# Peptides against a protein of PDB entry 5JNO, part 60

Target 1, 112 residues: chain A of PDB entry 5JNO
Amino acid sequence: MVAKFQPPPEYQLTAAELKQIVDQSLSGGDLACRLLVQLFPELFSDVDFSRGCSACGFAAKRKLESLHLQLIRNYVEVYYPSVKDTAVWQAECLPQLNDFFSRFWAQREMED

## One batch from the design tools (peptide; made by RFdiffusion4, then SolubleMPNN)

Design b1_p19_6_s4 (from b1_p19_6, 8 letters changed)
Fold by OpenDDE base, seed 1:
Structure b1_p19_6_s4 (fold): chain B 112 residues (1-112), chain A 19 residues (1-19)
Amino acid sequence: as target 1 above (112 residues)
Amino acid sequence: SVVFDPELEASLQAFLAEL
């Protein structure tokens, strides 16, 4: 079962914006990582969103979720159609996304 | 629009299980 959904406006890229990112990318996996940073800067923020709200206890999660990955894959497919193949996506993009994201936070934890 | 892909969801779960 495939469902269509609309991402929030902040996760929409025009063709021109996407091309700018692509022009800086070395591969599909590299493009995926650049899209991760561009689309979801909140995943790289040190801001404690619950600091000012004792009542709600809201805290931003610092993890990659299905929605993040599906959005990234949809954009990567525009210039790298091969990632439509799940095996290619799993081999070329997912490991790089995880490594980049994990290294970022591992480095930040060591600096604290 | 963005398409929700159940195969991708399955791949995500498998990927996360390896972490």
Scores: peptide ipSAE 0.211, ipTM 0.811, DockQ to the pose 0.036
Fold by OpenDDE base, seed 3:
Structure b1_p19_6_s4 (fold): chain B 112 residues (1-112), chain A 19 residues (1-19)
Amino acid sequence: as target 1 above (112 residues)
Amino acid sequence: SVVFDPELEASLQAFLAEL
């Protein structure tokens, strides 16, 4: 089991920011994808994306890690409590996250 | 078209295993 994930400060959303994203979302899965983009822009960059300490820098790899998914789920369940059910999360959110991320990079590779 | 990303799939499966 994975322990409760405490998001780093750079991945914190205010209630207002979350509400804005929710208002733009069509479903829990859509919300998950929008959160992916908003929380982790470094996953969508061709170059090193620095976040956090300006002196040391921080760059995330282009991988959807379990911690990314846990954080997204935590925010999604605020407005879509049904995703607390693992089966619902697996059916409604994970496939859309996977497809969205894969399609993004497939398109980027074609542009290179 | 959609291109399968094996690294992403591995990450997703790892997450599912840890739930």
Scores: peptide ipSAE 0.125, ipTM 0.745, DockQ to the pose 0.037
Fold by OpenDDE base, seed 4:
Structure b1_p19_6_s4 (fold): chain B 112 residues (1-112), chain A 19 residues (1-19)
Amino acid sequence: as target 1 above (112 residues)
Amino acid sequence: SVVFDPELEASLQAFLAEL
């Protein structure tokens, strides 16, 4: 049994905020990508940091991790309950999230 | 804190394995 979804305050959307994002979305996968941008702007930042080493000049890691995806899925489920099915989540949302995130950084790396 | 979903974790690992 899994406990009811309760995000940290920094990742909690009001019903109105979520509705606004949903109204802009064309599909569950599109909604997932929009939630990614809204919930985790730090994943799209050029700010360089390294955990445990402030002297390091390396760029921060920019990866989609399990907890990011879990938070997104919980919100997507509100309006697209079919993503509770793992097969649907894998087919409709995960590929779009991966493609969007990868393309974003690929484009940024090519810019001056 | 975030509630861990083992089903999603499994799906993520499966997806990553296919990339």
Scores: peptide ipSAE 0.180, ipTM 0.787, DockQ to the pose 0.036
Fold by OpenDDE base, seed 5:
Structure b1_p19_6_s4 (fold): chain B 112 residues (1-112), chain A 19 residues (1-19)
Amino acid sequence: as target 1 above (112 residues)
Amino acid sequence: SVVFDPELEASLQAFLAEL
């Protein structure tokens, strides 16, 4: 299988890797969430980056950025072409990504 | 690398505005 897009090398998945994730996915939105975890594990790290700057005390913000979402959409599109439609992407994938990401950190904060 | 998609960016901004 040949991808319809060319992701950066650090985010390139083989056909086999992508298939494995797809096989575990229940929907396009679910696939998007799984890709989020697989492609960007750094967004789910417990590492406190604020320790790097004892003087400024700035807490590291965990946010989904445009690049994250664009890469995820490209992979989701391979198996769920309907997300080519922006309305579908907005209705089916973006809310699930946001909910998943937010719930993850909310749960982790409660456990600390 | 993935080229910037302005339509997707617009979609993201619209989503964020609704939160």
Scores: peptide ipSAE 0.205, ipTM 0.808, DockQ to the pose 0.035

Design b1_p19_7_s1 (from b1_p19_7, 9 letters changed)
Fold by OpenDDE base, seed 1:
Structure b1_p19_7_s1 (fold): chain B 112 residues (1-112), chain A 19 residues (1-19)
Amino acid sequence: as target 1 above (112 residues)
Amino acid sequence: MEYPDAVAYKEEVAAQKLP
């Protein structure tokens, strides 16, 4: 038995909000990237999360974790059911997510 | 961040977020 899941409020999208993002998306991979920005803006922040512990030097690693990817995939599946297939997810969405995320930070590194 | 089972989340999203 799986306990009832309630996503954190910052990761909850209404049907209307999701539809708005979908209407702006060109593909499942594009939708995934847009969801990444909307759901996890903290991953694109220059704010060193080290602000919380000057003593421990914990640089918040800017990485896409499995949880981020799972949440994105769940929303993508609403309009692109084919991504339920792991092979489709790995071919259509994951490369675009990784490229988008890595290019974002690579560009930031060049600007600073 | 404690996330309960991803399957439960997926089902909840599918049920609540259908257009």
Scores: peptide ipSAE 0.022, ipTM 0.567, DockQ to the pose 0.033
Fold by OpenDDE base, seed 2:
Structure b1_p19_7_s1 (fold): chain B 112 residues (1-112), chain A 19 residues (1-19)
Amino acid sequence: as target 1 above (112 residues)
Amino acid sequence: MEYPDAVAYKEEVAAQKLP
């Protein structure tokens, strides 16, 4: 049996927390977007926390990284096992995540 | 600490467990 990926402590959800998010979700893709907001609020911050780091520019923090996507997928799989299929994940969840994230920042840029 | 992917995180955790 392949050992399940253990997320960093700051990204661990209890069964109750995950269930609450699932109960509010309409689909696997919707669940993925909700998990994105709940797990990684820093990706939606206007504050440049890396202002002192020339190597980790604010722009880098405004990107969905593979770790973010993998963690989200792991939780989505609990209630939507079909996303274990990469094709399903790429068709149902990834586009919704990318659209949600990009729209958020696009709106913020227009308001500035 | 930020990790680029789950593999990198797993490797880091494994490395920390080594003496």
Scores: peptide ipSAE 0.021, ipTM 0.522, DockQ to the pose 0.026
Fold by OpenDDE base, seed 3:
Structure b1_p19_7_s1 (fold): chain B 112 residues (1-112), chain A 19 residues (1-19)
Amino acid sequence: as target 1 above (112 residues)
Amino acid sequence: MEYPDAVAYKEEVAAQKLP
């Protein structure tokens, strides 16, 4: 039996919190972007990730990773079940997420 | 490398913020 997805406590939203975000959202793609900001504010900080992992030497980058996308998709599916279809997720949510994130950092680089 | 879970990722990010 595959266990139902349970996000870590740090990334767990209550039904009320998720509903609040949904009420502010205009679409599944918009909801995805709002969840990105709410769940992972560290991806939008000016912190230099070049220090990397002390144990493995892996340098964290300002990048949307598969784990971030999976967590977001899990919450989007609650109100937009159609994103369970990968084709729908790739057409409706991924482009908006990538564009939003890329534009954010492109603007920051210009200001530096 | 990809983080094994979201907790590991968050802890690593937090560790980088420490002086």
Scores: peptide ipSAE 0.021, ipTM 0.507, DockQ to the pose 0.036; fails the geometry check
Fold by OpenDDE base, seed 5:
Structure b1_p19_7_s1 (fold): chain B 112 residues (1-112), chain A 19 residues (1-19)
Amino acid sequence: as target 1 above (112 residues)
Amino acid sequence: MEYPDAVAYKEEVAAQKLP
């Protein structure tokens, strides 16, 4: 018996909400990127946290963590069961997520 | 950070789609 997991409210999507995102998605990789933006808008914030505070985890705010990837994959698997295969997840979704996230911040760093 | 039970959460989400 698997224990029920309760994610934070901001990461809990209804079937209708997920369906809406899926309808806008072009692929499993695209869906993953859209979920990244919708679930974790804080990862895209330009707000600098307390500069010099090693405890604030500011540097971690600009990194994709296992928590983010796990949650995204769970939703993607609902409509793209093939990503249950780790090789497929690593080939189709992870590169898309990493590229999207890295490019976003690269562009922001070049803003005037 | 990691989810303590990602499998359980996945199943819950899937159940919402397919009653």
Scores: peptide ipSAE 0.022, ipTM 0.571, DockQ to the pose 0.034

Design b1_p19_7_s2 (from b1_p19_7, 9 letters changed)
Fold by OpenDDE base, seed 4:
Structure b1_p19_7_s2 (fold): chain B 112 residues (1-112), chain A 19 residues (1-19)
Amino acid sequence: as target 1 above (112 residues)
Amino acid sequence: MSYPDAVAYFEEVAAQKLP
């Protein structure tokens, strides 16, 4: 049996915490974006990780990695089971996540 | 932007999507 995906402890939400986020969300895509901000504040850091080490994995902190997306998707699926379908996930959630994240950093680049 | 700034930014974007 394949074990159910377990998020790392630092990214584990209680049912109550997740419900609070859901209650503030208007859609699956909106929920996904809220989870992005709540779970991964490090992705929005002012620190230019690329300046410190081009050889270390910190340069990746300005990208949504597969693990980030999988974690978000797992939580979204709790209240929006339809996103278990990859086509639905790609149509409803991924574009909103990517747009939000890209816009955030685009603004930051203009401020520098 | 700090983390609070990211949250604020999200709320701003979310508000703009509301009719």
Scores: peptide ipSAE 0.206, ipTM 0.781, DockQ to the pose 0.123
Fold by OpenDDE base, seed 5:
Parts: structure tokens; C-alpha cells; sequence
Structure b1_p19_7_s2 (fold): chain B 112 residues (1-112), chain A 19 residues (1-19)
């Protein structure tokens, strides 16, 4: 038996919570971005992670890691099964996630 | 911006995609 992906407890959403997010979503890509914000608030913290320190590793917090993307994808697949296809995921969701996240940080850097 | 601001920011971006 192949077990379904089970997110870590700290990133678990109930069916009701997920449905609420889905109900607000316009598309799979939009859902992905909403999940990004909901699941990983730490990525959007007001704390400037050691500006200019590439050596301290804090710069990595400005990047979407594989675990973030995997978690988001697994939730998106519940309501958009087509993203099980990697080509669809890369065409519909990843660009939306990357664009949104990049715009966020670009905006923050301009305001700070 | 803070996390609450990020949520608001997302809503603004999403609204721009509406026809």
C-alpha cells in the first residue's frame, strides 16, 4: 500500500481550513499562493534577515525551499488533481508562487 | 511588511487579477 503524503504536524490543515482557503481561491495558482501565506508566515516576517550577510545563511530564508513547495503542492492536488502532472505544476503554480514571493520581497526592499 | 501585511498584500495582488 502506498501511503499518501502526510505533512508535518505544524503544517497540517483540517479539511475545513483547506476548504475555506479553496473557496477564496480563483485558480490552482492562486490557491498555491494563499497556502504559501497561510502555511509559512515566517517567510513573510518583518524581520530583515541579516541584510548583506550571505555567509550567515539567513539569506536562504528569502527563498522557497523544496519542502515548502512540496507541502503546497500536496494541498493543491486535493482540489486540482491536474497538478499531479509535473508539467502542469510547473506551468500553472510554480510561476505564480515565485512571482508572488519575489514581488513581496521586492516591495519590502523598496519600503525599508 | 509584517505577516498581516503580507496577507493584505496578497489580496491586493489577487484583486488585480480579477477581470
Amino acid sequence: as target 1 above (112 residues)
Amino acid sequence: MSYPDAVAYFEEVAAQKLP
Scores: peptide ipSAE 0.209, ipTM 0.783, DockQ to the pose 0.124
Fold by OpenDDE base, seed 3:
Structure b1_p19_7_s2 (fold): chain B 112 residues (1-112), chain A 19 residues (1-19)
Amino acid sequence: as target 1 above (112 residues)
Amino acid sequence: MSYPDAVAYFEEVAAQKLP
């Protein structure tokens, strides 16, 4: 038996924070992308600094992993319950997340 | 790009999706 997924504490959003993001979102897919930026700033920089220790820096991982996707989906489901359906998640959110993330890094590589 | 640049980039991309 696998334990229920539990978000790491460092990626928790309050109800107020989530609502603010939702109020700015145009769709479930848009919300997903906004959550990506808000939850995981480390994915958008070459160097990430440890939260709680500004002296500790390390290279950011340039990959959307299952943990990132599950966290985003959990929050999106709060206001867009339809994404509980895997088919909806794969049609409405995953393509937008992947496109946004890949295009960001493609642009960054061209600027270097 | 820095994190603020990433946020700005997102807004730019979002604006491009608007009619």
Scores: peptide ipSAE 0.198, ipTM 0.775, DockQ to the pose 0.118
Fold by OpenDDE base, seed 1:
Structure b1_p19_7_s2 (fold): chain B 112 residues (1-112), chain A 19 residues (1-19)
Amino acid sequence: as target 1 above (112 residues)
Amino acid sequence: MSYPDAVAYFEEVAAQKLP
C-alpha cells in the first residue's frame, strides 16, 4: 500500500482558500493554471539567484517539475475527480499548464 | 499569495479565451 500524497507545509491550502480559487475557475485546466500562479509565485519571478556569480555560470531553470505538477493535480482532483485518470490529466490540464507557463516567459523575453 | 505580474497575465489570457 502506498501512502497518500501529502503536500509540503509551504504549499498547503486551506479548504476556504481552495474554494475561493475554484469559484473563479471555469474548468479543470483553468483551475490548474490558477493553482500554478497561487502556489508557486517563485516560478514567475525575474529574480535570478545566479545574478551575483558571473563566474560560476549557474542559471536558475524556469521549468515545471514533477513535484509542482503533482501538487497541482492533487488539488484539482478535489473538485474534478476525473483527473485521477492519467489520460484526462494529460489531455485537460498538462497542455494548458505548459502553454500558460511557456507563453508567460515568451512574453517576458519579447519585452527585454 | 500570487505574483502580481503572473496574476495579471493570467487574467489577460483568460479574457482572450472568453467566447
Scores: peptide ipSAE 0.196, ipTM 0.776, DockQ to the pose 0.119

Design b1_p19_7_s3 (from b1_p19_7, 10 letters changed)
Fold by OpenDDE base, seed 2:
Structure b1_p19_7_s3 (fold): chain B 112 residues (1-112), chain A 19 residues (1-19)
Amino acid sequence: as target 1 above (112 residues)
Amino acid sequence: MEYPDAVAYFQEVASQPLP
């Protein structure tokens, strides 16, 4: 049996949403950053999930995980096939993703 | 069970007509 791949429902974009993001993007790295914001708004939330749970001590996971990066790369590869090459992905997209994400939280921490 | 290339899914989404 051949199973059809499907990302988690919360990380699926419609054709219209994807086209909008792509049309706004200037590069593969730019597209990656826009996808990061659109797909994973929870990574940019100030909500500490542990705030409501004094017992669990679970801190909000504000880290880019492998799943996040894999999904972003899959979307980007459709329009920028060169990112199929790991070296290109690591040179063109990953630094921009990490810088964008790090700067976001660094700014927020400074404002607190 | 076999899974196709994950990128194929996103290519399919991108190829869908806009409403």
Scores: peptide ipSAE 0.459, ipTM 0.849, DockQ to the pose 0.032
Fold by OpenDDE base, seed 4:
Structure b1_p19_7_s3 (fold): chain B 112 residues (1-112), chain A 19 residues (1-19)
Amino acid sequence: as target 1 above (112 residues)
Amino acid sequence: MEYPDAVAYFQEVASQPLP
């Protein structure tokens, strides 16, 4: 028996939360960016993740990993099924996600 | 890792009645 997919608990949205985000969104790319902020606030934290483990030298990288992108895409696909096509996803959503994320940290670096 | 059947989960979430 194959277990049904379930995202990590911290990345599960209720129907109400999802509807609210969708209602605020103007496009698939816009929805993707809003989901990025709502699902993964840890990616926008000023906390130095390296402080958690000075001994091991592990520092959490400020990057969008495959899991982040996959989860966002899955949510977006519900309302914008065209993103099932990888070409559409790469043209309409990924550039907006990357631009938003990179601009966020670029601005923070200038403030430091 | 990719989850080919993952979309079904999110469709179910979206279809749930609102409180």
Scores: peptide ipSAE 0.462, ipTM 0.861, DockQ to the pose 0.037
Fold by OpenDDE base, seed 1:
Structure b1_p19_7_s3 (fold): chain B 112 residues (1-112), chain A 19 residues (1-19)
Amino acid sequence: as target 1 above (112 residues)
Amino acid sequence: MEYPDAVAYFQEVASQPLP
């Protein structure tokens, strides 16, 4: 059977929200970074999610996972169709995403 | 189970009228 695709509720944007982000963006890579911040604020939180389980000691890792990258790419592709090409995605968006994310946490490490 | 092209969902969202 054919099932409809929906992102998780917490990662859904309205047309107005998406337009606002796009209007602020200078490029596909810039759009990707802005989407990263807006969609996944939990990746930029100082909150230790291990707070909930004293028994397992599980600590949430702050990393960009396949789901994060997939959702960002899907949103970006709406306005920059060329990122459907993996080579374009890897050249124009992924480096900017990784640099933005890594620099954020590197900066936070220096402030602590 | 089959899924349509995921991008279609986001295109539809983006095409919705603004308030």
Scores: peptide ipSAE 0.457, ipTM 0.850, DockQ to the pose 0.032
Fold by OpenDDE base, seed 3:
Parts: sequence; structure tokens; C-alpha cells
Structure b1_p19_7_s3 (fold): chain B 112 residues (1-112), chain A 19 residues (1-19)
Amino acid sequence: as target 1 above (112 residues)
Amino acid sequence: MEYPDAVAYFQEVASQPLP
């Protein structure tokens, strides 16, 4: 038997949680950044978390990796179907995600 | 690694009735 795709429990949102984030979002890019913070708090921690996907062996690191971006894009696409187009995703969401994440850690390095 | 297209899963989650 082949199991259907399911994100790790720590990266699953309920309908209520997802709706709350969407209601607070002003755009697809804004939604992406809010999802980044809500789904992956370990990426903003001074300690590395050992939590990961038991099925695929993925482990979160202090780096914005492809799997993080894939999950965020999947959530965003539900409400902003245009991000299915890679050009739209790269123009509207990726720059905001990368800028937010990079700026966060750049500032933290100066404080440490 | 890359996951297959999983948007359908998240659409189903989003469509669930709210408590």
C-alpha cells in the first residue's frame, strides 16, 4: 500500500488556523511570510530542532530550504491560485520570503 | 527531495467545516 502525501504533524494546519492566517493576510506574499513564521518556528530559533518527517527523513535547519518553500507554496496556492505559475511565485512570494528570513538572521547576528 | 503536487491535500483541509 502506498500512503498519500501528508505533511508532518508539526506542519499541519487546521481549517480554522489556516483561515485565521488568511484573514490576516493582505496579499499572497504576505500570506507566505505569515505561513513561514507559523509553520516553521524552528527556523527562527537559536537551537536546532530534531523534528522532521519520519517518512522522508527531512529535518529542519536554520536555512530556508526547498521543502519549506514547497509547503508554503501549496498553502498559498489554495487562496492565490496564480502562484501555480512559477513566474508569479518568483515575483510575488519568493522575494518577500527570502528578504524577511535573511533580514531576520542578519539582524540577529549583529546582536549576538 | 521534491514532493509531488500536494495542493489537493491542502484544498481539502481548507474546505473542512469550522467548529
Scores: peptide ipSAE 0.450, ipTM 0.854, DockQ to the pose 0.037

Design b1_p19_7_s4 (from b1_p19_7, 8 letters changed)
Fold by OpenDDE base, seed 2:
Structure b1_p19_7_s4 (fold): chain B 112 residues (1-112), chain A 19 residues (1-19)
Amino acid sequence: as target 1 above (112 residues)
Amino acid sequence: MTYPDAVAYYEEVASIPLP
């Protein structure tokens, strides 16, 4: 048997929690973005709070890292197996994730 | 933004085509 990917405890979803998000999702890309919000609320934290602390990793908190993307993809694959294909992931999910995240922070920066 | 704000924002952004 092949070992399953084990997410960090703080980013584990139960089957029920994942299903709830899936039920709200219209596509794999939509699901990916919803998972981004649900799993990583810290990435959407207040700018003022993060700005005042150089040690808290302000720059990192405004970036989607490989771990974030891998975790999201892992959950999306459960209900959208097609994203196992890298081309599908890169066409359907990854652009939506990056677009949403960048737009979010662009909007926040304009509000400052 | 708070979590609810992020969720609400996504619903708005999701309707906008990718650049």
Scores: peptide ipSAE 0.265, ipTM 0.798, DockQ to the pose 0.107; fails the geometry check
Fold by OpenDDE base, seed 5:
Formats: sequence, C-alpha cells, structure tokens
Structure b1_p19_7_s4 (fold): chain B 112 residues (1-112), chain A 19 residues (1-19)
Amino acid sequence: as target 1 above (112 residues)
Amino acid sequence: MTYPDAVAYYEEVASIPLP
C-alpha cells in the first residue's frame, strides 16, 4: 500500500482550513501562493535575515526550500490533481510562487 | 513605513502579470 503524503504536524491544515484558502483561490498557481503565505508566515518576516550575516545561513530564510515547495504542492494536488504532473507543476505553480516571493523581497528591500 | 502583512501584499501583487 502506498501511503499518501502526510505533512509534519506544524504544517497540517484541516480540511476546513484548506477549503477556506481554496475558496479564495482563482487557480492552482494562486492557491499555491496563498498556501505559501499561510503555511510559512516566517518567510515573510519584516526582519531582513540577510542583513546581518550572509554566511551564517540566515540568508537561506529568503529562499523557498524544497520542503516548502513539496508541502505546498501536496496541498494543491488535493484540488488540482493535474499538478501531480511535474510539467504542470513547473508551468503553472512554480513560476508564480517564485515570482511572488521574489517580488515580496524586492519590494521590502526597496522600501527598507 | 509599515509593511503590509503577507496576505495583504499578495492581494496587491496578484493582479500583476508574470513577466
């Protein structure tokens, strides 16, 4: 038997919570971005983690790691099964995630 | 200045087309 993905407890969403996010979403890519915000608020902190030591690993806080993307993808798949196809995920969700995240930090850097 | 929360910021940029 193949078990479906089970997120770590700290990143678990109830069906109701996920549905609420889905109801606000216009597409799979939109849902992905909303999940990014909801699941990982720490990635959007007002603190510039790279302002201090860029070599101490804090700079990584400004990057979407594989775990972040995997968690988001698994939730998106619930309502957009097509993203199980890697090509679809890379075409529809990843560009929007990366674009949004990059824009966020670019904006913060300009205004800070 | 006060930065918007991430949710509010996403709504702001969501309408901007991808490059």
Scores: peptide ipSAE 0.258, ipTM 0.785, DockQ to the pose 0.107
Fold by OpenDDE base, seed 1:
Structure b1_p19_7_s4 (fold): chain B 112 residues (1-112), chain A 19 residues (1-19)
Amino acid sequence: as target 1 above (112 residues)
Amino acid sequence: MTYPDAVAYYEEVASIPLP
């Protein structure tokens, strides 16, 4: 038996907080993107914690890691159970998440 | 553009068709 996934304390949403985001969402993919912004403000921050080490090449802040995606998927699943199917998750949510995140940082690069 | 603009930016990006 596999233990049920529990979000880290810093990424826990109350039912009321999640409901508020859902009320603004038009689809599972839309909800996923809104959750991305709300859960992980650090991924959109101008602060580069790797500034002190040019050799480290630390760019984790500009990547959607598996843990981020898993957290988003778990919350989306509450209102869109179909994303339990990996094919649905990959067709409806992942493309929109990756597109939005890529566009955000591409725009930031153009402003430099 | 900063984080406070992220939510507003998403609305703008969402209006652009996906490839």
Scores: peptide ipSAE 0.260, ipTM 0.795, DockQ to the pose 0.107
Fold by OpenDDE base, seed 4:
Structure b1_p19_7_s4 (fold): chain B 112 residues (1-112), chain A 19 residues (1-19)
Amino acid sequence: as target 1 above (112 residues)
Amino acid sequence: MTYPDAVAYYEEVASIPLP
């Protein structure tokens, strides 16, 4: 039997914490974006990681990695089981996640 | 823009429909 996905401790949400985010969400995609902000503040850091060494792990902080997306998806599917279907995830959540994240950094780059 | 701005920024962006 495959073990249930277990997020790292730093990304573990209690049921109450997750519910609070859900209560603020209007859709699965909206929930996904709110989870992105809440779970991964390091991805929105004030530090321009692109100015650092590409060999150091900091450059990756401007990218939504598969693990980030998987973590978000696991929480979203608790309240939106349909996102277990990859087609639904790609249609409802991924576009909003990518759009928001891209817009954020595009705006940030304009400020530099 | 800082992280504290991210939450507020999302609210702004969320009001804009996807292209």
Scores: peptide ipSAE 0.261, ipTM 0.797, DockQ to the pose 0.110

Design b1_p19_8_s1 (from b1_p19_8, 9 letters changed)
Fold by OpenDDE base, seed 4:
Structure b1_p19_8_s1 (fold): chain B 112 residues (1-112), chain A 19 residues (1-19)
Amino acid sequence: as target 1 above (112 residues)
Amino acid sequence: PLLTITEEQQRILALGQPP
């Protein structure tokens, strides 16, 4: 028996909190992007911030890791169960997440 | 509200949206 995935405490959302985000979302892909911003603000840290602490070795990661995606997918599945199908997840949510993330950094790099 | 979208989050959302 596979245990239900338990997110780390810092990434736990109550049903009410998740519903609030869902209510603000227009689609499963949009929900995924909103969850990305809500759960992982560290992925959007300023370029100057990431460079500012080279001495301490801190560097902001500019990639969506599998665990990030899995956490987001788990929440999206609550209201969009079709994304349990990997093909649907890859067609409807992953492209939006990747495009959103790449657009953000492309825009930030132009501002820098 | 249970969660509030911060100004920073709004800026992030705006930058990630299609033009």
Scores: peptide ipSAE 0.620, ipTM 0.923, DockQ to the pose 0.816
Fold by OpenDDE base, seed 1:
Parts: C-alpha cells; structure tokens; sequence
Structure b1_p19_8_s1 (fold): chain B 112 residues (1-112), chain A 19 residues (1-19)
C-alpha cells in the first residue's frame, strides 16, 4: 500500500482553486498542461542559472521529472479519475504534457 | 477570482500550443 501523496505547501491547491483551473480546461490533457504552468513556473524560466558560476559550467536542466508528473497527475485525477489507470494517463495526458513542454522550449529557442 | 492567470502564464500557454 502507498500512503496518500501530500503536496508540498507551495504546490497545494484548494478545491476552489483547482476547480477554477478545471473550468478553464478543455480536457484532462489540457488541465495537465495548465497545472504544469500554474504549479511549476520555474520550468519555463529562461534565467541563466549559470551566470553566477563561470567555472563550473552549470546548466539548468529543462525536463519534466517524475515528481512534477506525479503531482500533476494527482490533481488531474480529482476531475478525471480515469487517469488513475496508467494506460489512460500515458495516452491522454503524458503526451500532451511532453509535447507542450517541448513545444514551448522549441519556440523560445527560435525567438532567440 | 481565486487565481488570476498572468500575462506571463498566457504567453507560456501560447508558446506551448501548436503553432
């Protein structure tokens, strides 16, 4: 058995807040993308995190990690219980999330 | 409203959508 996931305080949404996002969403996949933007704005920041260290060559990794996906999925499940099925999650939401995120950065790179 | 979508969020959403 797995304990119920508790979002960190900075990622905690009330029922009313989540409902507001849901009302703006067209689908479970769209909801997932909107949650991604709402919860993790830092993933879309083009701030140069390496500017403070010229020697280390640090570059912020732009990727969706399992924790991001799990948190989003937990909220999506509230209004789209079918995504509790991994097959549904992988067919309806995960591709949209990945495409959304990849498309964002692809377009941003073209604007540079 | 409880949450207000910022202009920045709208720009992100737009860039994430198919061109």
Amino acid sequence: as target 1 above (112 residues)
Amino acid sequence: PLLTITEEQQRILALGQPP
Scores: peptide ipSAE 0.618, ipTM 0.923, DockQ to the pose 0.809
Fold by OpenDDE base, seed 3:
Structure b1_p19_8_s1 (fold): chain B 112 residues (1-112), chain A 19 residues (1-19)
Amino acid sequence: as target 1 above (112 residues)
Amino acid sequence: PLLTITEEQQRILALGQPP
């Protein structure tokens, strides 16, 4: 058995902050995408920007890792308990997250 | 508001949507 997942401090949202995001969300999947943007802005940073700062060591990642997904799911299930079911999570949230992230980078590449 | 939605965040959200 695995212990209950707890977000690292840098990714902790208060109940009030989460509520604000929920109020702006159309669905559980939409909430997941909004949480992705809110929690992990580094995933959307330009590669050129990352390359331009040698002193800060900033590096943007272009993949959704298990930690990202677990953090998002942890918050989504607060207001959408059905995503505790893995089948629901995989049907309602994961596809939207993946599509959202892929579309973002596809469009950014097209802008160049 | 507790969280301020920046223009940058709005642009990200827009780019994540289908064209």
Scores: peptide ipSAE 0.618, ipTM 0.922, DockQ to the pose 0.793
Fold by OpenDDE base, seed 5:
Structure b1_p19_8_s1 (fold): chain B 112 residues (1-112), chain A 19 residues (1-19)
Amino acid sequence: as target 1 above (112 residues)
Amino acid sequence: PLLTITEEQQRILALGQPP
């Protein structure tokens, strides 16, 4: 028996909620970006996590981790089954996510 | 709507788009 992907409770979307996001999306890649914002708002926070430690030199990393991508992909697959193919996921969605995320931070760094 | 897109989310979406 093949187990269906079950997101952690904090990242669960109902079918109706997911449909709402899909209805606002222009493509699978766009859907992926919208899911990124919806599911992981903490990745876009302006909070400087290193402020609390002036001695350790810790700097928060601005990157998309495997868990983020896995969760997003599983939701995208519901309406875009073609992304089950890794080649399609890597060609159509991953570049969109990476570009979106990098553009966000590039733009934020340019703001006054 | 089932989900409410906040102003913050809208700003994030805008900043992630090409200029």
Scores: peptide ipSAE 0.621, ipTM 0.924, DockQ to the pose 0.806

